Peptides against a protein of PDB entry 2AUS. Designs and how they scored, part 3

Target 1, 323 residues: chain A of PDB entry 2AUS
Amino acid sequence: ADIKREVIVKDDKAETNPKWGFPPDKRPIELHIQYGVINLDKPPGPTSHEVVAWIKRILNLEKAGHGGTLDPKVSGVLPVALERATRVVQALLPAGKEYVALMHLHGDVPEDKIRAVMKEFEGEIIQRPPLRSAVKRRLRTRKVYYIEILEIDGRDVLFRVGVEAGTYIRSLIHHIGLALGVGAHMAELRRTRSGPFKEDETLVTLHDLVDYYHFWKEDGIEEYIRKAIQPMEKAVEHLPKIWIKDSAVAAVAHGANLTVPGIVKLNAGIKKGDLVAIMTLKDELVALGKAMMSTQEMIERSKGIAVDVEKVFMPRDWYPKLW

## One batch from the design tools (peptide; made by RFdiffusion4, then SolubleMPNN)

Design b2_p18_6_s4
Fold by OpenDDE base, seed 3:
Structure b2_p18_6_s4 (fold): chain B 323 residues (1-323), chain A 18 residues (1-18)
Amino acid sequence: as target 1 above (323 residues)
Amino acid sequence: SREKRREELEKERKEKLE
């Protein structure tokens, strides 16, 4: 999520009509909810699916989806995409995650040794998925981006860990315990980040959502519910982006693939096969798709399919048909 | 009052993020 991507301009003369579309900051409250993502603080106890069902009930929604399962006992950052934004969660599944974990050691280990051994687990690790996962139990490599020890109290080690998507912290702690020679288990786990969603002022509880919805519906105060819901565009901040001209928006919104002539600007470093976000010049999410070209090919070529459009989010009527 | 609850919620949110 923190990778700054260079923006390459292909058409420096492209303008956008201010009358077309609904930029994230200009959506009426009902439309904002329809294209929203909640940065939910999932409580320990319920499943991620139960929490999504509660949000749907609280906010009177037909559909919602979450940006990656948290176990019942695990608390913290659970992005919940609402209504028309529900499918944006596919952008969050491959995103990096951060956790704060409490590891309990099964024996006494000097603090210097704990620190030294845990540092060795930064980088590539080999894991086998747990039995309860829908993932095949094959050995696979995962990246640990960083480990930050927060506190050591005897046999209890509190640490922050940044990991590649689908890294199992329970398995990491087990392997750390083996490397320390005493064994260890995961006592507590909280997710503190899921891609662009983190512990910040946007983090809200189920209780907050209940009260905020009532303030809106019964008292006419929309401020709180508006702040509690992020625009769906937040859920794609970590993806490489392609910005398109106004004349291409309606075609993409109808499910047409993005062709090279529609591109105004794009991020550097797009590879063929990458998940990319197609944006308007007003930073509205039009669609997600698979890059069929590299950034360089999209610059050099005059024609061809740049993006295979997989999921359209923008309504068909926000921009006029100009084809 | 809902206003009092609103103020409490804003406090609780700040305290949870500190």
Scores: peptide ipSAE 0.037, ipTM 0.695, DockQ to the pose 0.073; fails the geometry check
Fold by OpenDDE base, seed 1:
Structure b2_p18_6_s4 (fold): chain B 323 residues (1-323), chain A 18 residues (1-18)
Amino acid sequence: as target 1 above (323 residues)
Amino acid sequence: SREKRREELEKERKEKLE
């Protein structure tokens, strides 16, 4: 998720009108909520869907969605997209995840052997989805990006693990236990990262949200609820970006595909078929779409469809129609 | 209590402005 992407400028003379749009830092509180994402610390116990329903009740919202299911017993980072931002979760579902897991071994194993075997599980692994998953129970490959052992206490192994979306940590631990020859199970699991959302100062509890909402509605203090909600643009930080001219914004906001002449700057390394974020020059999210060209093709070509627009977020009236 | 939490947060806010 922390891949620094080079920015290639196509039009260094492109300017933006400061009167158009609503940059994330300039949104009134009501508009900020309408285009917000909460970095929620999900408690253990409730389902992710129950927690989303509670947030909707607490904040008096019509719509919300989460950036990838956590099991009832699993705590930690659950991005919850609000109202008009609800569908930004599409960007978070495929994003990498990090967890801290407690593995309990069913026998005694020397620490050196534990460390050696766990290191072998970095890279590509084969998993079968559990019965409870909505995913077809077919064998599939998943990437384990890294395993960091934090602590070994007898039969208890605390470790950090970075994984591809839809990797089952419980299954990973089971296979580690088999490889160690003694068996193992997952005792505890916490998600510490979901794409751009991590354990930081933006992480809030359900209790925090209750209090912060009341401070706003009863006391007129918006600061706390404003800080508790991230702009939807945070939810796309990990995606490759394309920045467009002011003259192209309204067309894309109406659902038109992005054409090459509308591009001002873009990230390097975009491939055909990649999910990309279309941004204004003020770093406002206009839409998500599928790249129809590589970065190189978008630089070299003078015309054509650069992005097939799949989901518009920006209202149609934030920028004038210039066609 | 919510009131106690408000007082704590207001204190933290003042400390950041100093």
Scores: peptide ipSAE 0.069, ipTM 0.770, DockQ to the pose 0.237
Fold by OpenDDE base, seed 5:
Structure b2_p18_6_s4 (fold): chain B 323 residues (1-323), chain A 18 residues (1-18)
Amino acid sequence: as target 1 above (323 residues)
Amino acid sequence: SREKRREELEKERKEKLE
């Protein structure tokens, strides 16, 4: 998520009509909710599915989805995509995660040894999914991007860890405990990041949502509920982007594949098969799709299918048909 | 109460604008 992607401009003269579309910052409150994602502070206790059901009830929504399951006992960052944005969670599922974990050691270990061994777990690790996972229990490699020890108090080790999606922190702690020779278990876990969503001023509780929705519906104050909901475009900030001409937007919004002539600018480093976000020049999410070309091929070619459009988000009427 | 929470949030908003 933190990799700054270079932007390559193909058409520096391309302009956008300010009358078309609804930029993320200019959506009426009802439309903002329809295309919103909540950065929820999930409490410990309920399942992620129960929390999504509560949000749907609180905000009177037909559909919502979450950006990656947190276990009942795990608190912290749970992105919840709303209504028309529900399907944007597909961009968040593969996104990196950060946690703060409390590991309890089952024996005394010198601090220097704790630090040395935990540093060895940075990089690629082999994990087996837990028995309760719906995922087939096949051995798989996962990346640990970083481990930062925050505090060591006897047998209690508080640490921050950045991991690839689907890394099991409980399993990581178990393996660290084995490597230390004393064993260990996960005492506490909080997710502090899920892709572009982190612990910041946008993080809200279920209680906040109840109050903010009431302030809007009963008192006519939309400000709080507006701030509590992020635009769906936030949920794709970590993806490689392709920005398209106004003339291409309606076609893509109708489910047409993106062709090379429609591209105005794009991120560097797109590979064939990558999940990409198709954006307007006003940074509106049109669709998610699979890259059929590399960035280099999209620059060099004059024609062909650049993106196989898999999921359209933008309404068909936001931009005129110009074909 | 929700009213007390509203007053707290309005106070926090004023303090951020000053």
Scores: peptide ipSAE 0.042, ipTM 0.744, DockQ to the pose 0.218
Fold by OpenDDE base, seed 2:
Structure b2_p18_6_s4 (fold): chain B 323 residues (1-323), chain A 18 residues (1-18)
Amino acid sequence: as target 1 above (323 residues)
Amino acid sequence: SREKRREELEKERKEKLE
């Protein structure tokens, strides 16, 4: 998620009409909610599905979805996409995750050995999915991006870990315990990051949402609920982006594939097959799609399908039909 | 409880505006 992507400009003269669309920061409160994502602090106890059902009841919503399951006992960052933004969760499922974990060792181990062995688990690891996972129990590789030991107190090891999506921290801790020779188990786990969503000022509780919704509906104060909900565009910050001409927006919003002439600017390093976000020049999310060309091909070619559009988010009427 | 939370949020808002 922290990968800075270079922006390559293909058309430096392209302008956007300020009368068209609804930029993320200019949506009326009702529209902001319809295209919103909550950075929820999931409490320990409930399932991620129960929490989504509660949010729907609290905010009087028809639809919502979460950006990656947390176990009942696991707390922390759970992105919840609302209403028309519900399908943006597909961008968050493959995103990297960060956790803070408390590992309890079943024997005494010198601190230097703990540090040395845990460092060996950075990089590629082999995992088997747990029995409760919908994923077939085949051995698979996962990346551990980093392990940062925060505290060692006797047999208790507090650490931060950055991992590829679908890495099982419980399994990682079990294997660390085996490598230390004493065994270990996961005592506590909190997710501190899910792609672009992290522990910051946007993190809110279920109780916050109850209160903020009440302040809006009964007291006429919208500021709290507005701040508690992020625009759906936040959920695609980690994706490579393609910015398109105003004249191409309505066609893409109707489900047409993006062709090369519609591109104004794009991120470097797009590969064929990548999930990409199609954006307006006002940074509005039009659609998600699969890149059919690399960045280089999109620059060099004058025609052809650049993106196979998979999910449209923008309403068809925000931009005029110009074809 | 909600009234107390409102007062806390209004206080935090005032403190951010100062």
Scores: peptide ipSAE 0.056, ipTM 0.755, DockQ to the pose 0.229

## One batch from the design tools (peptide; made by RFdiffusion4, then SolubleMPNN)

Design b2_p19_3_s1
Fold by OpenDDE base, seed 2:
Structure b2_p19_3_s1 (fold): chain B 323 residues (1-323), chain A 19 residues (1-19)
Amino acid sequence: as target 1 above (323 residues)
Amino acid sequence: SLEERRRELSRKELEELRK
């Protein structure tokens, strides 16, 4: 998520009409909720699905979805997309994750050996999914981006770990324990990051949501619930982006594929087959789609399908039909 | 405080949602 992507401008004279659309910071509260994502601090105990069901009851919502399952005992960052934004979770599933884990060793190991062995687990690891996972139990590789040991207290090792999506920290700890020769288990786990969502001022509890909803509905104070819900555009910050002309927005909002003439600017490094976010010049999410061209092809070509539009988010009436 | 009482009420509602 921290990869700075260069922005290449194709049309430096392209302007946007300020009367069209609803920029993320200008949505009325009801519309903000309809296109919202909560950075939830999931408590330990409930399943991620139970927590989503509670959010729907608390906020009186018809639909919601989460950006990647946390086990019942695991706490921390669970993005929950609301109503019209529910499908944006597909952008979060492949996103990198960070955790803080407490590993308990089953024997005494010198600190220098702990540090040396844990450093060897940075990089590619082979994992088998647990029995209770929806994923077929085939051996697969996963990338460990970094391991940072925070504290060692006898047999307890507190560490931060950045991992590829679908890496099982419980399995990682088991393998570290085997490599140390004494065995180990996961005592505690907290997710501290899921793509663009992290532990920051936007992190809220279920209790906060109850309070903030009551302040809005009973007291007429919308400020708290507005701050507790992020715009859906937050959930695509880690994706490569393509910004389009006002004249192309309504067509894409109707499910038309994006063609090359509609592109104003785009991120560098887009490959054919990448998931991309199609944005307005006001940074509104129009749609998610599959890149049919590389960035270079989108620059060099004058025509053709740039993006196969898969999921439309923007309402059809926010921008006029200009075709 | 009124705020503490609101937090207590919201906690009870959250517990009811867990049943």
Scores: peptide ipSAE 0.018, ipTM 0.486, DockQ to the pose 0.763
Fold by OpenDDE base, seed 1:
Structure b2_p19_3_s1 (fold): chain B 323 residues (1-323), chain A 19 residues (1-19)
Amino acid sequence: as target 1 above (323 residues)
Amino acid sequence: SLEERRRELSRKELEELRK
């Protein structure tokens, strides 16, 4: 999520009509909820599905979905996309994750050896998915981006770990324990980050949501529930973006593929096959799609399909049909 | 830790929502 992407301008004269669309900061509360994502602090105990069901009850919603399963015993950052934004969770599934874990060692190990061995687990690791995973139990490579030891207290090791999506921290700890020669298990786990969602001022609890919904419905106070819900555009901040002309927005909102003439600006480093966010010039999410060209090809070519549109989010009527 | 405190809060909230 922290990758700064260069923005390449293809059409520096492109303007946007301020009367069209609904920028994230200008959505009425009902529309904000319809296109919202909650950065939920998932409690330990319930499944991620149970928590989503509770949010739907609390906020009187028809649909919601979560941005990547946390095990029942795991707490922390669970993005929950609401209503019309529900499908934006697909952008969060491949996103990197951060955890804080408590590892308990089954024997005494010198601190210097703990630090040395844990550092060797930065990089590529081979994992087998656990039995409970819906993923086929094939060996697969995963990246550990970093390991930061926070505290060592005898046999207890508290550490922060950044990992590729679908890395199993329980398996990592098991392998660290084997490498230390004494064995280890995961005592506690919390997710501190899921792509652009982290432990910050936007993190809210189920209790917060109950109270904030009550303040809105019974007391007419909108401010709390508005702050508790992030715009769906937050859920795509980590993706490469393509910004399009106002004249292209309605076509894409109707499910048409994005063609090269519709591009105003784009991020550098897009590769063919990448998941990309199609944005308006007002930073509204129109759709998610698969890049059919690289950034370079999108700059050099005058025509062709730039993005195969997979998921439309924007309503068809926010921008006029200009074809 | 701040994390233990957050976990404890989240656990208490779950117990309150189950009543």
Scores: peptide ipSAE 0.021, ipTM 0.538, DockQ to the pose 0.080; fails the geometry check
Fold by OpenDDE base, seed 3:
Structure b2_p19_3_s1 (fold): chain B 323 residues (1-323), chain A 19 residues (1-19)
Amino acid sequence: as target 1 above (323 residues)
Amino acid sequence: SLEERRRELSRKELEELRK
């Protein structure tokens, strides 16, 4: 999520009509909710599915989905996409995660040795998925981006860890314990980041949502519920983006593949097969799709399918049909 | 449900904050 992507301009003369679409910051409250994502502070105890069901009841929603399962005992950042934005969670599944973990050691280890051994777990690690996971129990590599020790108190080690999606912190702690020679287990775990969603002013509880919905429905105060819900575009901030002409928006919104002539600007470093976000010139999410070309091919070619459109989000009527 | 109970609790807390 933290990788700044260069923006390459293909058409510097492309303009956008201010009357078309609904930019994220200009959506009426009902439309904002329909295209929203909550940065939920999931409490410990309930499943991620139970929490989604609760949000649906609290906010009187037909559908919602979460941006990656947290175990019942795990608290913290759970992105919950609402209504028409529900499918945007697919962008969050491959996103990096950060956790704060409490590791309990099964023996006494000098602090210098703890620090030295934990530093060796930065980089590529080999993991086997736990039995409870829906993932096949095959050995796989995962990246540990960083480990930051926050506190060491005897046998208790509090640390922050940034990891590739689908890294199991419980397994990491088990392997650290083995490397230390005493064994260890995960005592506590909190997720502090899921891609672009982190612990910040946008993090809200289930209690906050109850209160904010009440303030809106009974008191007519929209401010709190508006701030508690992020636009769906937040959920794609970490993806490579392709910005398209106004004339291409309606076709993509109808499920047509993006062709090269529709591209105005794009991020550098797109590879064939990458998940990309198709955006308007007003930074509205039109669709998610699979890149069929690299960035370089999209610049050099005059024609062809640039993106295989997989999931459309934008309504068909926000932009006129110009074909 | 735990949620109905939380909604009842939050509603009661809001009703108390409105007195």
Scores: peptide ipSAE 0.008, ipTM 0.457, DockQ to the pose 0.122
Fold by OpenDDE base, seed 4:
Parts: C-alpha cells; structure tokens; sequence
Structure b2_p19_3_s1 (fold): chain B 323 residues (1-323), chain A 19 residues (1-19)
C-alpha cells in the first residue's frame, strides 16, 4: 500500500476546467457524506455487519458497506463506505491488512526459537479457510509480508503481522504453534491497517460518530463530522491510477470504457487484469475498472480499450458531455 | 500531534492485548 508508484505523463498540455467536478476537499458536507468512507475503530463484540447497520442509523444513511470483515471479537480498523461510495469497498477487499496479535503458546519455548520459527513464516504460506468461512474450503497460498515480534513474555507472544487479503491470523498462529512443537492459539487480535486506512487521526469510534452527528444536526457544527469522514478517493490511494482528460470524464461516468486517447497520465507497473482507479486531473474518482492493457501498452498504443469500466462512482453531470 | 496520537493508539492497542 505504501509503494510510491511512478507517474508517467502522456499529455503534458492537458488542462482541467476548475468549474467542473467536485474535488475531494471541496465537497459540501452532504455531498462529502454521499461519497465518504469512515475509518472506524470497530469495537470487540458486534459483527462487522451490525456495526455497518449502526452507522447507517447514526448517520441516517440508506446504504453502507465495509472494506473487509472483522470477526466479532476482533477490534480495530474497519473502513465503512457510505451511500454512493458503498461500492468502493471493492478496492479495499484485495488490499493488504496489518494486525497486532497476541499468541498464547501451550508450552515453554526459548525466545530464540520463537523468533527463528516466526521469521520462517514470512513469505508464502498455505492456508485452509475456516469451516465458518463462506469461501470454498480449498487450500490456497497467502503472503505474509512481515512479522514483527513486539514482546515475548513467557508463553505470550505479541506481534505485528502484515498479510495479503484473506489471510487468517488464527490459522497462522495455529501453524506457528505446530512448528514450535507445543501448539498455540490466538488470544487477542486487532486490525491496525486495511490498505490505506490505519490507526491515525482519522480513526473514529461509534461514540465519536454519535457526538459528531449531534454537533452537526443540533449545533450546526459540521467540522467534526467532516473530519470523521474521508473522501472515497482515500479508499483507492493504494491502487494504480489513470488520470483522464476532462473530455473523457462524462463518457466514463456514463459507463463507457476508457480508451487510450483519454489518458493524460498513469502509474507505472499496471498489468493487464489489474484493478485500477480512473481519476480526473483534480484527483476525483470517476470509476474502478479492469486494465485491458499494461502501462507500456497504454503508452505505445494510439487506440484501443485501456480499461474495462466495472463500477462508476462519479455522477453523470459533474462534467459536461463533450461527444 | 499525529505522531502522538499514533503513539497513543499503539500504546492502547498494546495495553488491550496485554489484558
């Protein structure tokens, strides 16, 4: 998620009309909410679905969705996309996750052995989805990006772990316990990151949302609720981006595929089949789509479908129809 | 500051996991 992607410019003369669209920082509060994502600190106890239902009630919303399930007992970072932004969770589902976990060992193990064995679990691991998962119970590989041991206290091991989406930390801990020869279980788990969303100043509780909504509705103070909601563009920060001409925006907003002539600039390293964000020159999210070309093909070709547009977010009227 | 808030959140997380 923190990979700075190079930006390749195809058209250095492309300008944008400042009167068109609504940049993420210039949305009226109602529009900001309609295109918002909350970085929620999910409490332990409720399901992710119950928490989404509570947010909908608190903020008087028709639709919302979460950026990846947390188990009832698991706390921490749960991105909740609101209203028109609800489908931006598609960008967050495949995003990397970070957790802090407390592993309890079922026997005594020397610290040096704990450290050595846990380091061997960095990289590709084979996992079987839990019985309760709606996912087909096929063996699958997942990447563990890093394991950082924070503390070892006898049989308790506190560690930070960065993982590919859909890695089961409970299963990882079970396998670590088996490799240590004593067995282990997950005592506690908190999610500290979901793609671009992390534990920072944007992290808010359900109580914060109640208070901030009250300050807005009863006291006319929108500052707190505005700060508590991130623009939907935050939810695509980790994706490769393609920036398009003003003249192409309305067509894409109507569901047309992005063609090569519409591209102004793009990130390096796009592969065919990648999920990409189509952006305006004002960094507004127009749509998500599947890359039909690599970055190199999008540079070299003069024509063709660059992106198969899967989900439009931008309203059709933010930019003029120029075709 | 953002850094202080991050440190506070990280500390609270560690304290919650140690209980």
Amino acid sequence: as target 1 above (323 residues)
Amino acid sequence: SLEERRRELSRKELEELRK
Scores: peptide ipSAE 0.008, ipTM 0.498, DockQ to the pose 0.044

